# Designs tried in a protein design run: peptides against a protein of PDB entry 6IDX. Part 61

Target 1, 380 residues: chain A of PDB entry 6IDX
Amino acid sequence: KELAKLSADVTFATEFINMDGIIVLTRLVESGTKLLSHYSEMLAFTLTAFLELMDHGIVSWDMVSITFIKQIAGYVSQPMVDVSILQRSLAILESMVLNSQSLYQKIAEEITVGQLISHLQVSNQEIQTYAIALINALFLKAPEDKRQDMANAFAQKHLRSIILNHVIRGNRPIKTEMAHQLYVLQVLTFNLLEERMMTKMDPNDQAQRDIIFELRRIAFDAESDPSNAPGSGTEKRKAMYTKDYKMLGFTNHINPAMDFTQTPPGMLALDNMLYLAKVHQDTYIRIVLENSSREDKHECPFGRSAIELTKMLCEILQVGELPNEGRNDYHPMFFTHDRAFEELFGICIQLLNKTWKEMRATAEDFNKVMQVVREQITRA

## One batch from the design tools (peptide; aimed at target 1 Q87 N99 T129 Q181)

Design b2_p21_8_s4 (made by RFdiffusion4, then SolubleMPNN; from b2_p21_8, 16 letters changed)
Fold by OpenDDE base, seed 4:
Structure b2_p21_8_s4 (fold): chain B 380 residues (1-380), chain A 21 residues (1-21)
Amino acid sequence: as target 1 above (380 residues)
Amino acid sequence: MEESIKAQIKRLKEWNKKTLS
């Protein structure tokens, strides 16, 4: 206990480290020998002292053995009765992951996100906080190839549901530390959208063009009796598509693919449109047809609006930015749905369409509408 | 990455202080 307290002092820490004291602490953990009276208490203070000593940055985290890592991981993965050991072990693993890519790799082999989920189902908010913090650390330090796998694991209804039910909707107020970890998790989850946000559409890619065609099909052919396939020539068909793309509200009526060459939001806007069209088809069709059937200059251009809204949402959510210190603003909505961004888009595009109507906007008012919508979203 | 790491380290320090008090 006294060692753990003194280890917070840099002068003591320096002298203790110079005496190889940290090696002694690591060996105590590595031994795993429960033969000592008060082993659990001794171990808890040992782990505390170790953390405090390492926090001075005098010793590299890479000095720890694989045996040490396995012991600490064992305290997290095994049913341990001692909450104090678990809490310190989570903190040590978090620090290891954050401070060393080599340790991250070793820890990622020993611990799964699934094992950490069990620590979210407890009544101890401090344990929950460190469990999420470790998940966030693993997510942050994961190479890009593994980030998507982790994201898919986060997108697993299970983790989000557990966070929602046991943390967010828990019977206790969320502390600032937990709110920060939820914010971090949210930011890291949204950063997965960055790739699509920065992906330019290739106007020559047939598969991408087929998505735009599918948007047209869903909007206009869903009500059309298939018998009215106009059998007339290729030119009339091109002219028809140009009209349809105008009615969809694309800026480039001739080649809508050109509207998705701007990054941000790139292909992410097309993903959102396709999601809306497939998952919320009635809403999509309504928005498109309400504006396509107007002969008054008050049509809300869906395609342009969807692109600019996607961009605006990326800006509001700070997609591609690292989580900031001191922020704790998380949105519970993002823990309620697997495709929360696309669902948010679906809500916001309806809000935009409503706001456009209420303002009696024309195409010249587009930027003003977007400003009003931004204010509405940021105040919600 | 550095700011996020620093934030987490800061949180750990604050927790250690609270746990040792």
Scores: peptide ipSAE 0.016, ipTM 0.416, DockQ to the pose 0.670
OpenDDE base, seeds 1, 2, 3, 5: peptide ipSAE 0.015, 0.006, 0.017, 0.006; ipTM 0.411, 0.375, 0.428, 0.382; seeds 3, 5 fail the geometry check

## One batch from the design tools (peptide; aimed at target 1 S95 L98 T129 H180)

Design b2_p22_1 (made by RFdiffusion4)
Pose (drawn by RFdiffusion4):
Structure b2_p22_1 (pose): chain A 370 residues (1-223, 234-380), chain P 22 residues (1-22)
Amino acid sequence: KELAKLSADVTFATEFINMDGIIVLTRLVESGTKLLSHYSEMLAFTLTAFLELMDHGIVSWDMVSITFIKQIAGYVSQPMVDVSILQRSLAILESMVLNSQSLYQKIAEEITVGQLISHLQVSNQEIQTYAIALINALFLKAPEDKRQDMANAFAQKHLRSIILNHVIRGNRPIKTEMAHQLYVLQVLTFNLLEERMMTKMDPNDQAQRDIIFELRRIAFDAETEKRKAMYTKDYKMLGFTNHINPAMDFTQTPPGMLALDNMLYLAKVHQDTYIRIVLENSSREDKHECPFGRSAIELTKMLCEILQVGELPNEGRNDYHPMFFTHDRAFEELFGICIQLLNKTWKEMRATAEDFNKVMQVVREQITRA
Amino acid sequence: MESAIEAAKRRAIRRRKAHFAE
């Protein structure tokens, strides 16, 4: 108890650390008996002292043994133990992950997505905060080539709806540190879109060109003389600036292939809305048609800008858009809603092709005021 | 990305000091 008190003082901590005092603590956790059942209070003070001593930055986090790591991960992976032990354990794991790529790799193997998510279902906001913090730390430290798989795994176990039901709509008001973790989670989530945003279409890749052909087919085949007239104009009546080679329009980065993903999502998941938008504007040879392809690409870019895809998380922000915690595919759903808004605003302005940038500005103002 | 991790470390430490002092 006294050690937990004094370890926050750097003057004391240095003395204790210079006698390998941290090893006394790690050895106790590694091999001490009945710690959770008979000595939980002692164990809580031990973990408090350990974290306080490590927070002075005198020694590397890489000093910790695999045995110590496994024991701390064990306290998190178990059917919940004492709240004080769990809080410190989650905090130790977060610190290990943030401070070492090696520790991240070992910890990622010792804890499951389901175990971490289950800790969000406790009524204690600090436990919830550290659970989200550990999840955020794993995302921050995951190799670029593994982060997407991790996001899918957390999504399949319902991380989003659990956060929505147990944190955002929970009884306890969200305090500043929890709000910060929600902000960081949202930033990391949007940043999963960044690679596709910056990926150019290869116009010479037939498989990618066939995606555009399929987009056009879904809409034009819903319309016979009129259908034929649409196809004679290649992709003009689908609204692409490059009428003959629309794949070239997807070399603009941002938004790149993310725009294509959004269009395909709208066509497949919301086929009626996609067909309505395209057919209202595919036979219009007055200058008043809303160009779908050009509008979708620019809207995707605008949404990326509004939502700050690619921005790094920082210390100063605690903001988040709660509606993104209400749908697994909220970004794509937002695209669909905004493309309908864009078409409504276009018609309200009796807009022509020359008005394209003005309409996009009005849509930007509509979205950002909402 | 490293700057963001440093910010996360600073916030984690401050959060521990505040929560554990309760």

Design b2_p22_1_s1 (made by RFdiffusion4, then SolubleMPNN; from b2_p22_1, 16 letters changed)
Fold by OpenDDE base, seed 4:
Structure b2_p22_1_s1 (fold): chain B 380 residues (1-380), chain A 22 residues (1-22)
Amino acid sequence: as target 1 above (380 residues)
Amino acid sequence: MDASIQAQIKRLKKRNKEVNSK
């Protein structure tokens, strides 16, 4: 206990470290020896002293053994561990993950996001904060290939539902630190959209062209009896598609793939359009047909609108930006759905279409409509 | 990336100090 208090002093810490005192603390943890009277209290103070000593930055985190990591991970995985031990163990793991890439790799093998879920279900907001902070640390330190796996784990209805129900909708006011950790988690989740946002469509990729064809099919062929495809020549088909792409509101009516070569929003706009068309098919068809049936200059160009809206949403949500230390603003709606960005797009494209109608907009008013829609989204 | 990691480390150290003060 006294050691844990004194370990906060840098002078004491320096002397204690020079006496190999930290090695003694690590060995106490590594031994796992429960034979001592007051083991839990002793261990809690040992972990406190260890953490305070390491927080001085005098000793590299890379000094810790695999056995030490396994013991600390063991304290986090055991449901009957004292809250004081659990809290310090979570803090030690977060420290290890953040300070060392080599320790991150070892910890990522020993701990899953699934094991941290149990620590979100508790009434202790401090434990919840350390659990989310450790998830965020793992996410920040994850290599790009593993970030998608963490995203998929976050996209699991279970983790999001638990955060939503036990943290966000909990009976306690959210502290500033928890709000920051929720913000960090949200930002890190949105950063997974950056790849798609910066991916240019390849106009020669047949699979990407097939998505544009699928958008056309869903909009226009859903009501057409497949029997009435007249066997008329390849040229008439190309001319028909050009008309359909105009009705879809693409800027390039001849080759809509060219509209997705601009980054941002690149392929992310096509992903949003395809999601809308498949998941909210009635909404998609309605938006497209309501505009395609107009012979007046008041048609809302869906394709162009979807691209520019996707870009706007990326700007509003700061997609690709790293978490800022000073921010704590998170959107609870992003914890409600696995495809929350695409759902937001689906809401906002309806808002855009409504606003376009209300303004009696033409293609010349496009930028004005987008400004009004931006203000509407940012005030919500 | 480094700035966000450093920010997280700084916040963690602050939280740890608050825990040790109890």
Scores: peptide ipSAE 0.546, ipTM 0.951, DockQ to the pose 0.828
OpenDDE base, seeds 1, 2, 3, 5: peptide ipSAE 0.544, 0.543, 0.211, 0.539; ipTM 0.951, 0.950, 0.839, 0.950

Design b2_p22_1_s2 (made by RFdiffusion4, then SolubleMPNN; from b2_p22_1, 17 letters changed)
Fold by OpenDDE base, seed 2:
Structure b2_p22_1_s2 (fold): chain B 380 residues (1-380), chain A 22 residues (1-22)
Amino acid sequence: as target 1 above (380 residues)
Amino acid sequence: MEESIKAFIKQLKKTFKEVSSK
């Protein structure tokens, strides 16, 4: 206990480390000593002293043995461990993952996200915080292939549901440390959108062109009597599609694919539009038809608006940016749905369409409408 | 402080030897 308290002092830490004190602590943990395991309090103070000593940055984390890692990982994976040992073990593993790629690889083999999720289902907020912190560390340090696997729907769905039910909707106030870890997890989750945000549409890719055509089909062919058989020549059909793409509010009416070549938001805007059209079809059709039936200059260009809104949402959510240690602002909404970004887009595009009508905007007012919508989104 | 640290490390080493010998 006194050692753990004194280890926070840099002068004491320096002298203790110079006397090989930290090596003695690591060996005590490595030995799995029945004494340390029988005296949970003594082990907890040993781990505290180890953390406090390592936090001074005097000793490299790479000095830690594989046996030590296995002992610490063992305390996290065991169902019956003292809360004080578990907390310190989670913190040690987090620090190991953050400070050493070699230790990350070893820890990622010993611990699963599923084991860490079990530590979220407890009433102790400190344990929950360190469990999320370790998940975030593993997610941040994962190679791109493993990061995508961690993002894969089942683990992510379960994780977000557990966080929502046991952390966010808990009967206790969320502390600043937990709020920060929820913010970090949110940022890391939205960074998975970066690939699509930076993917340019290929105007020659038929599959991507078929998505744009599907947007047109959902908007205009759903009301067209099937009696408009495609019997008019290829040129009349092309001219018809150009008119439809104008009514959809694309900037390039001839080749709407060109509107998705700018990154950001690239293909992510098309993904959002397609999601809206398929999942919220009535809302999509209403927005498009309300603007396509206007013969006045007050039509809201849906296609252009959807692209610029997607870009704006990426900017607001800081997609592709690393989490900042000073921030603790998270959005509970993003833990409620698998496609929370696309759902947010669907809400915001309706807000944009409403704001456009209320302002009686024209195409010249586009940037002013977008600025008003930005202020509305950021104040909500 | 140095003497107290030395005494503590010596005690830890002694405890470690006693436990590793069991």
Scores: peptide ipSAE 0.021, ipTM 0.525, DockQ to the pose 0.025
OpenDDE base, seeds 1, 3, 4, 5: peptide ipSAE 0.021, 0.020, 0.009, 0.020; ipTM 0.541, 0.541, 0.440, 0.522

Design b2_p22_1_s3 (made by RFdiffusion4, then SolubleMPNN; from b2_p22_1, 16 letters changed)
Fold by OpenDDE base, seed 2:
Structure b2_p22_1_s3 (fold): chain B 380 residues (1-380), chain A 22 residues (1-22)
Amino acid sequence: as target 1 above (380 residues)
Amino acid sequence: MEESIQAQIKRLKKAFKKFSSK
């Protein structure tokens, strides 16, 4: 106990480390000494002293043995562990993951996200916080392939549901530390959009062109009387599509694929449009048709608006930026849905369309409308 | 009750304010 308290002092820590004191603490944990295992309080203070000593950055985390890692991971994976030991074990694992890629690899083999999710189902907010912190550390340090797998896994849906129900909708106030970890998780989740945001459309890729064609089909062919059998002329068909792409509000009416060659937002804008068109079809069709029927130059260019809105949302959400330690701002909505970004886009595109109408905007007012929409999104 | 688009926008707005005010 006194050692754990004194270990917070850098002068004491330096002298204690110079006396190989940290090695003694690690060996005490490694030995699984019946004394420490029988006295949970002594083990908790030992782990506290170890953390406080390591937090001074004097000793590399790579000094830690595999036996120590297995003991700490054992305390996290065992169902019957003292809360004080569990908390410190989660914190040690977080620090190991954050400070050493070699320790990350070993920990990722010993611990599953599923085991960490079990620690979110408890009434202790400190345990929940350290469990999310360790998940965030694992997510941050994961290779890109594993990061995407973590994001797509049933574990993430379950994780999000548990966070929503047991943390966000809990009967207790969320502390600053938990709010920070929820913010970090949100940022790391949005950073998965970066790949699509930076992916240029290939105008020669037929599969990508078929998505643009599907947007046209959903908007215009669903209402077109089958009696307008596409007349046999390939040229008439091309001219028809050019008109449709103009009505959709693409900048390049001849080849809309060119509108998605700029990054950001690249293909992410097309993903958002397709999601809106498939999941919120009535909203999509309404927005497109309300603007396509206007001959008064007050038409809102949907395609251009959707691209610029996607870019603006990426800027507001800081997509591709690392989490900031000073930030504790998370959005509960992002824990309610798998496609929360696309749902946000669907709400914001309706706001944009409404704002365009209210302003009686023309194409010349486009940037002014976007600025007003930005303010409406950010000031609310 | 399906939360009205306006209520969703207000919630989104309130939460984006939390997100952007830092």
Scores: peptide ipSAE 0.018, ipTM 0.464, DockQ to the pose 0.023
OpenDDE base, seeds 1, 3, 4, 5: peptide ipSAE 0.018, 0.000, 0.000, 0.010; ipTM 0.483, 0.308, 0.354, 0.451; seeds 1, 4, 5 fail the geometry check

Design b2_p22_1_s4 (made by RFdiffusion4, then SolubleMPNN; from b2_p22_1, 16 letters changed)
Fold by OpenDDE base, seed 5:
Structure b2_p22_1_s4 (fold): chain B 380 residues (1-380), chain A 22 residues (1-22)
Amino acid sequence: as target 1 above (380 residues)
Amino acid sequence: MEKSIEDFIKFLKKTRKETESK
């Protein structure tokens, strides 16, 4: 207890570290599972002293043994662990993950996100905060392949549901520390879009061209009686498709693939358009047909609007930026759905279409409409 | 759907006020 209190002092910490004090504490944790388990308070103070000493940054986290990691991970995985030990163990693991890629690899083998989700189902907001902090650390330090797997996993769907129901919709006010961790999780989740945002369309990729063709099919062929499919030659089909791509509001209505070669938003815009067309088909068809049937130059170009809106949403959400320690602004709505970005896009494209109509905009007003929509989204 | 946009704007405004009031 006295050691834990004194370890917060940099002068004492320096002297204690020079006396190999941290090595002694680590060995106590490594060897002491049976002896310290009977003295939960003593273990809690040992872990406190260790954390406070390491937080001075005098000693590298790489000094920590695999046995120590397994002991700390063991305290997090045990259902009957003292809350004070659990809290400190989560904090130690977070610090290990953040400070050492080697320790991250070892911890990621010992702890699952599923185990950490169990610590979110408690009434203690501090435990919830440290559990999310460790999840965020693991997510931040994960290689890209593993981050995508973590995001697509059942664990992430369960995580957002648990956060929504037990943290955000909880009967307790969210503290600043929890708000920060929710912000971090949100930022890290949106950063998974960066790859698609920076992916250029390959105009020679037939599968990507087929998506654009599917957008056309959903908009124009879904309601058309199959009887009038003009069986006429390849040239009439190309001319028909060019008209359809113009009606869809692509900038390059001859070759819509060219609209997706600019990054950002690259292929992410096409993903959003396809999601809207498949998941919200009636909304998609309505937006396209309402604008395609106009001859008054007040048509909202859906394709161009979808691309620029996707780019704008990426800018607003700071896709590809690291989380800032000073920020705690999170949006509860992003925890309500697995495809929260695409759902946000689907709402915002309707807002854009509405705003375009209300402004009686033309193609020349495009940037002005986008600015108004930006203000509506950012002030909302 | 108009209600969804209004509800969304209202939700965002509420969330912002709840974040600013704490």
Scores: peptide ipSAE 0.019, ipTM 0.390, DockQ to the pose 0.026
OpenDDE base, seeds 1, 2, 3, 4: peptide ipSAE 0.018, 0.009, 0.018, 0.011; ipTM 0.409, 0.325, 0.403, 0.299; seeds 1, 3, 4 fail the geometry check

Design b2_p22_2 (made by RFdiffusion4; failed a check: the pose's geometry)
Pose (drawn by RFdiffusion4):
Formats: C-alpha cells, sequence, structure tokens
Structure b2_p22_2 (pose): chain A 370 residues (1-223, 234-380), chain P 22 residues (1-22)
C-alpha cells in the first residue's frame, strides 16, 4: 500500500527502481500464489505501484518478461475478475502496446476480440474507457497490412452496437476521457478508408473496367429505343466526364477507387435509388441533367474532406459523430443519402453542367450545417 | 511515419497524465 502511494513521487521511484524494485513486483505477479483469490487487494496495489513506477520513463517497457505479459493478459482474458485488477491490467496492456511493437505482437496473440468487447458491457465507465483504449492501441500499432482484418474481426463481434448500447446510450454520461477514446476510435475507423481513397484505377485492367460496365448495365437495362440511345453515347449518360474511358476519371486521387466502391455499394445495396437517379438524368439532353459519375466522384472526395479521412488522431480533440455508431456501413450509407441530396439540390437550382461547382458548394453547406 | 509515431506518443503521454490525475 505504501509503495503504491510513494511510487508516484519520482524522487522515491528512482531510488526504488535502482534496486530492481520493479522486478520485485513483476516476479510477484509472475509466480505469486492465490493472488486473485486471497491477495486481490495486495495485487491491486502491486499493479498500481508497477504502473506508477513505469510512468516515470526511467526504464524501457521492453524489460518485461513473456511470463509477466501472459499473466496480465490472463487477468483480462478471464471471465471478469476484480474491477480494480481488471482496470490496472487493461491499463498495463495499453501502455505495453503503445510503447513497443514487440509487446504489441505478443499481446495481440494473448487476448481475443470477444474478451475485449465483453469488458465494454460492464457498468463501470473506467473499465469501458480502458477497454476502448486498448482496442485503439491495437489499431494504432497494427501493421498497415493487418489493421483491416482486425477491424472486420471486431465488427463481426458487434463492437459498434455494443459501444452504441453500453457507452453512447448508457446510463452514465460520457466524461471527457471516454469521449476522447470515442474520437480516437472514429478517427482510426475513417482512416481505414484512406488507402482506397488514394488508390488510382488502372484503366488498362479489364476487371476494373468491367466494374464500370456493370454499373452502367444495372441502370440502363432498367429502362427500348431510349435504352439504345443511352448506350450509343457510351458512358456520357451515366454522367462521367470521360465519356468513352470512364476509368480515367478514377485516376483522380482522392477519391480514387473509394468513389467506385461507393457507387457499387449504392447500385447493389440500394438498387432502386441508384436506378432512379441515373434514369432521371440519362435521357436528359437539355443541359439540366445531374451527371451521376462526376457527381459521385466529387461527393466521395467531399465526404472524405468533411470527415477528415487521412487525418491523424491528436491529443486536443474529443469530438465524434454519433450516427456512425449506428450502422456497420455508415460511410457508404452516408454517400447514398448525400447523392440523393445532391440530386434534390441540383433540381432545386435548375442546375446545368456549368453550375456543377456551385451545386457542390450548396451540398457542402447542407452537409456541414447538418 | 514520424507523424504517426508522434500521435502514438501523444496517446501514451495522455494515458500517463490520466493515471496521475486519479
Amino acid sequence: KELAKLSADVTFATEFINMDGIIVLTRLVESGTKLLSHYSEMLAFTLTAFLELMDHGIVSWDMVSITFIKQIAGYVSQPMVDVSILQRSLAILESMVLNSQSLYQKIAEEITVGQLISHLQVSNQEIQTYAIALINALFLKAPEDKRQDMANAFAQKHLRSIILNHVIRGNRPIKTEMAHQLYVLQVLTFNLLEERMMTKMDPNDQAQRDIIFELRRIAFDAETEKRKAMYTKDYKMLGFTNHINPAMDFTQTPPGMLALDNMLYLAKVHQDTYIRIVLENSSREDKHECPFGRSAIELTKMLCEILQVGELPNEGRNDYHPMFFTHDRAFEELFGICIQLLNKTWKEMRATAEDFNKVMQVVREQITRA
Amino acid sequence: SAAWEESIRQMARRAIRRRRAE
């Protein structure tokens, strides 16, 4: 108890650390008997002292043994134990992950997505905060080539709806540190879109060109003489600036292939809305048609800007858009809603092709005021 | 990236300050 109190003082901590005092604590956790059952209070003070001592930055986090790591991960992976032990265990794992790539790799193997998510279902907001913090730390430290798989795994176990039901709509008001973790989670989530945003289409890749052909087919085949007239104009009546080679329009980064993903999502998941938008504007040879392809690419770019895809998380922000915690594919759903808004605003302005940038500005103002 | 690593360091520092405020 006394050690937990004094370890926050750097003057004391240095003295204790210079006698390998941290090893006394790690050895106790590694091999001490009946710690959770008979000595939980002692164990809580031990973990408090350990974290306080490590927070002075005198020694590397890489000093910890695999045995110590496994024991701490064990306290998190178990059917919940004492709240004080769990809080400190989650905090120790977060610090290990943030401070070492090696520790991240070992910890990622010792704890499951389901075990972490289950700790969000406790009524204690600090336990919830550290659980989200550990999740954020794993995302921050995951190799670029593994982060997407991790997101899918957390999504399949319902991380989003559990946060929505147990944190955002929970009984206890969200305090500043929890709000900060939600902000970090949202930033990391949007940043999963960044690679596709910056990926150019290869116009010479037939498989990629066939995606655009399929987009056009879904809409034009819903319309006979009129259907023929649409196809004679290649991709003009689908609204692409490059009428003959629309794949070139997807070399603009941002938004790149993310725009294509959004269009395909709208066509497949919301086929009626996609067909309505395209057919209202595919036979219009007055200058008043809303160009789907050009509008979708620019809207995708605008949404990326509004939502700050690619921005790094920082210490100063605690903001988040709660509606993104209500749908597994909220970004794509937002695209669909905004493309309908864009078409409505276009018609309200009796807009022509020359008005394209003005309409996009009005849409930007509509979205950002909402 | 250096900027990415700095963001991680900010999160680590914030976590420490949070514990000190307890």

Design b2_p22_2_s1 (made by RFdiffusion4, then SolubleMPNN; from b2_p22_2, 9 letters changed)
Fold by OpenDDE base, seed 3:
Structure b2_p22_2_s1 (fold): chain B 380 residues (1-380), chain A 22 residues (1-22)
Amino acid sequence: as target 1 above (380 residues)
Amino acid sequence: SSAREESIRQQLKRLIKQRKAE
């Protein structure tokens, strides 16, 4: 405590650094000499002093050796490490990852998310917080190609389950620091949607057009064997599809692919629609058919509504934005399901359809309905 | 370097003893 307090003093830190004090502390860690009486306590103070000295920003994090990194990583990966050493080791690794891309690469080779998950199953919320903070740092600093792999990994699914069961549903109040780390993890998870949000549909891509056709098939041909494509001439088939796409509520009912050329939300809206149609088929069919049978101009345009709702959800969730310091607003729902964004979309599209009916809205009221739905979502 | 390392080890041991006395 005194060493930490002294190391927090800029004057002391400057003098200690000028005396090569940090180099001596790093060598103490590198030596791994367990022969000293009170080794664990001494090591905990050494790591505290190292952190506090490095936090002054006087010395580059790139000064640390590979041996030092391996020792610190060893304290995180080994079972039965003293809690005080583990906490400081997690904090050092987090700081190394955040401050140096070179250190990130070395740490990512020595530590797995699976090893960090074990530190979430403990009763110490501070250890849990530092473990999530390190996971968040690794996720933030990961190359874009590796971020998707990290998110899809069994470790990430398991991580969400462990966070839900041991942190969120724990018998202890969530502290502000933990709430912030949960917020950061949520934001970093939603940022994986940015690519799809910014992907324009190609109206000439047959595979993408087949998804729109599948939405039509699920809505209107759910009982028809795909073999019973009515053998009616190409023109009658085109005219039929134009009517179906109008009933689906696309703005461009001649070529619905054009509705997905606007970014945001681009292809992410189509992904949400397809998820709803496949996973919540009864809900999807109900929403589409209830509006397709209306001749009273009170039909809710599903296709247009799904696109604008996806865009709205991206805006509310700040998709593509970096996590902000001081925010601690996280949604437990995002830890309950792997496809939590698509599930949120499925809830919100039902809310939109209900709100449209309650308002007795027409196509002219579309923006008013969307504004009311935005207020309902942001107050929930 | 070894003398400084030993000096720091001794200082850390003193701090540990003080913390146990509090």
Scores: peptide ipSAE 0.005, ipTM 0.326, DockQ to the pose 0.026
OpenDDE base, seeds 1, 2, 4, 5: peptide ipSAE 0.000, 0.000, 0.006, 0.006; ipTM 0.286, 0.302, 0.399, 0.399; seeds 4, 5 fail the geometry check

Design b2_p22_2_s2 (made by RFdiffusion4, then SolubleMPNN; from b2_p22_2, 10 letters changed)
Fold by OpenDDE base, seed 4:
Structure b2_p22_2_s2 (fold): chain B 380 residues (1-380), chain A 22 residues (1-22)
Amino acid sequence: as target 1 above (380 residues)
Amino acid sequence: SSEREEAIRQQLKLQIERRRAE
């Protein structure tokens, strides 16, 4: 206890470290010897002293053994650990992850997100904060190839639902620290959209072209009895598709793939359109057909609108930007659905279509409509 | 990236501050 207090002093810390004091503390943890009276209290103070000593940055975190890591991870994975030990163990793991890529790799092998989820199902907001902070640390330190796997773990209904139900909808006011960690988690989750946002469509990729063709099929062939596809020649079909792509509101009616070559929003816009078409098919068909049947200059160009809306949403949500200090503005809505971005797109595209009608907009008013929609989204 | 390193430093700073507030 006294050591834990003194360890906050840099002079004491320096002297204690010079006496190999940290090594002694690490060995105490590594031993796992529960035979001592007041072991839990002693361990809690040992872990406190260890953290305070390491916070001085005099000793590299890489000095810790794999046995130490396993022991700390063991305290986090054990169901009946003292809250004081658990809290400090979560903090140590977070610090290890943040300070060392080597330690991150070792910890990522020893700890699963599933184990951390159990610490979100508690009434203690401090424990919840440390658990989310550790998740965020793991996410920040994850190599690019593993970030999507972490995102998929977040997209798992379980983590999202637990955060929503036990943290956001908890019976306690959300503290600033928790709000920040939720913001960080949200930002890191949205940053996974950056790859798709910056991916250009290849107009020569047949699989990508088939997605655009599927959008056409869903919009126009779903109501047409498949029997009446006239077997007319390849040129008539090509001309027909050009008309369909015009009705879909693509800027390039001849080759809609060209509309997705601009980044941002690149392929992310196509992903949103396809999601809308498959998951909210009735809404998609309604929006497309309502505008395709208009002989007046008041048709809302769906394809162009979807692309520009996707870009706008990326700007509003700061997709690709890392979390900033002092921000606590998380959106609870993003914890309500697994594909929250695509669902937001689906809401916003309906809002855009409504706003277009209300304004009696033409193609010349496109930018004005987008500005009004931006204001509507940012006020919500 | 330098931006990611900054985000890591900020996260670590906030952890230390959180622990000191307890």
Scores: peptide ipSAE 0.541, ipTM 0.954, DockQ to the pose 0.795
OpenDDE base, seeds 1, 2, 3, 5: peptide ipSAE 0.538, 0.541, 0.539, 0.543; ipTM 0.954, 0.954, 0.954, 0.955; seed 5 fails the geometry check

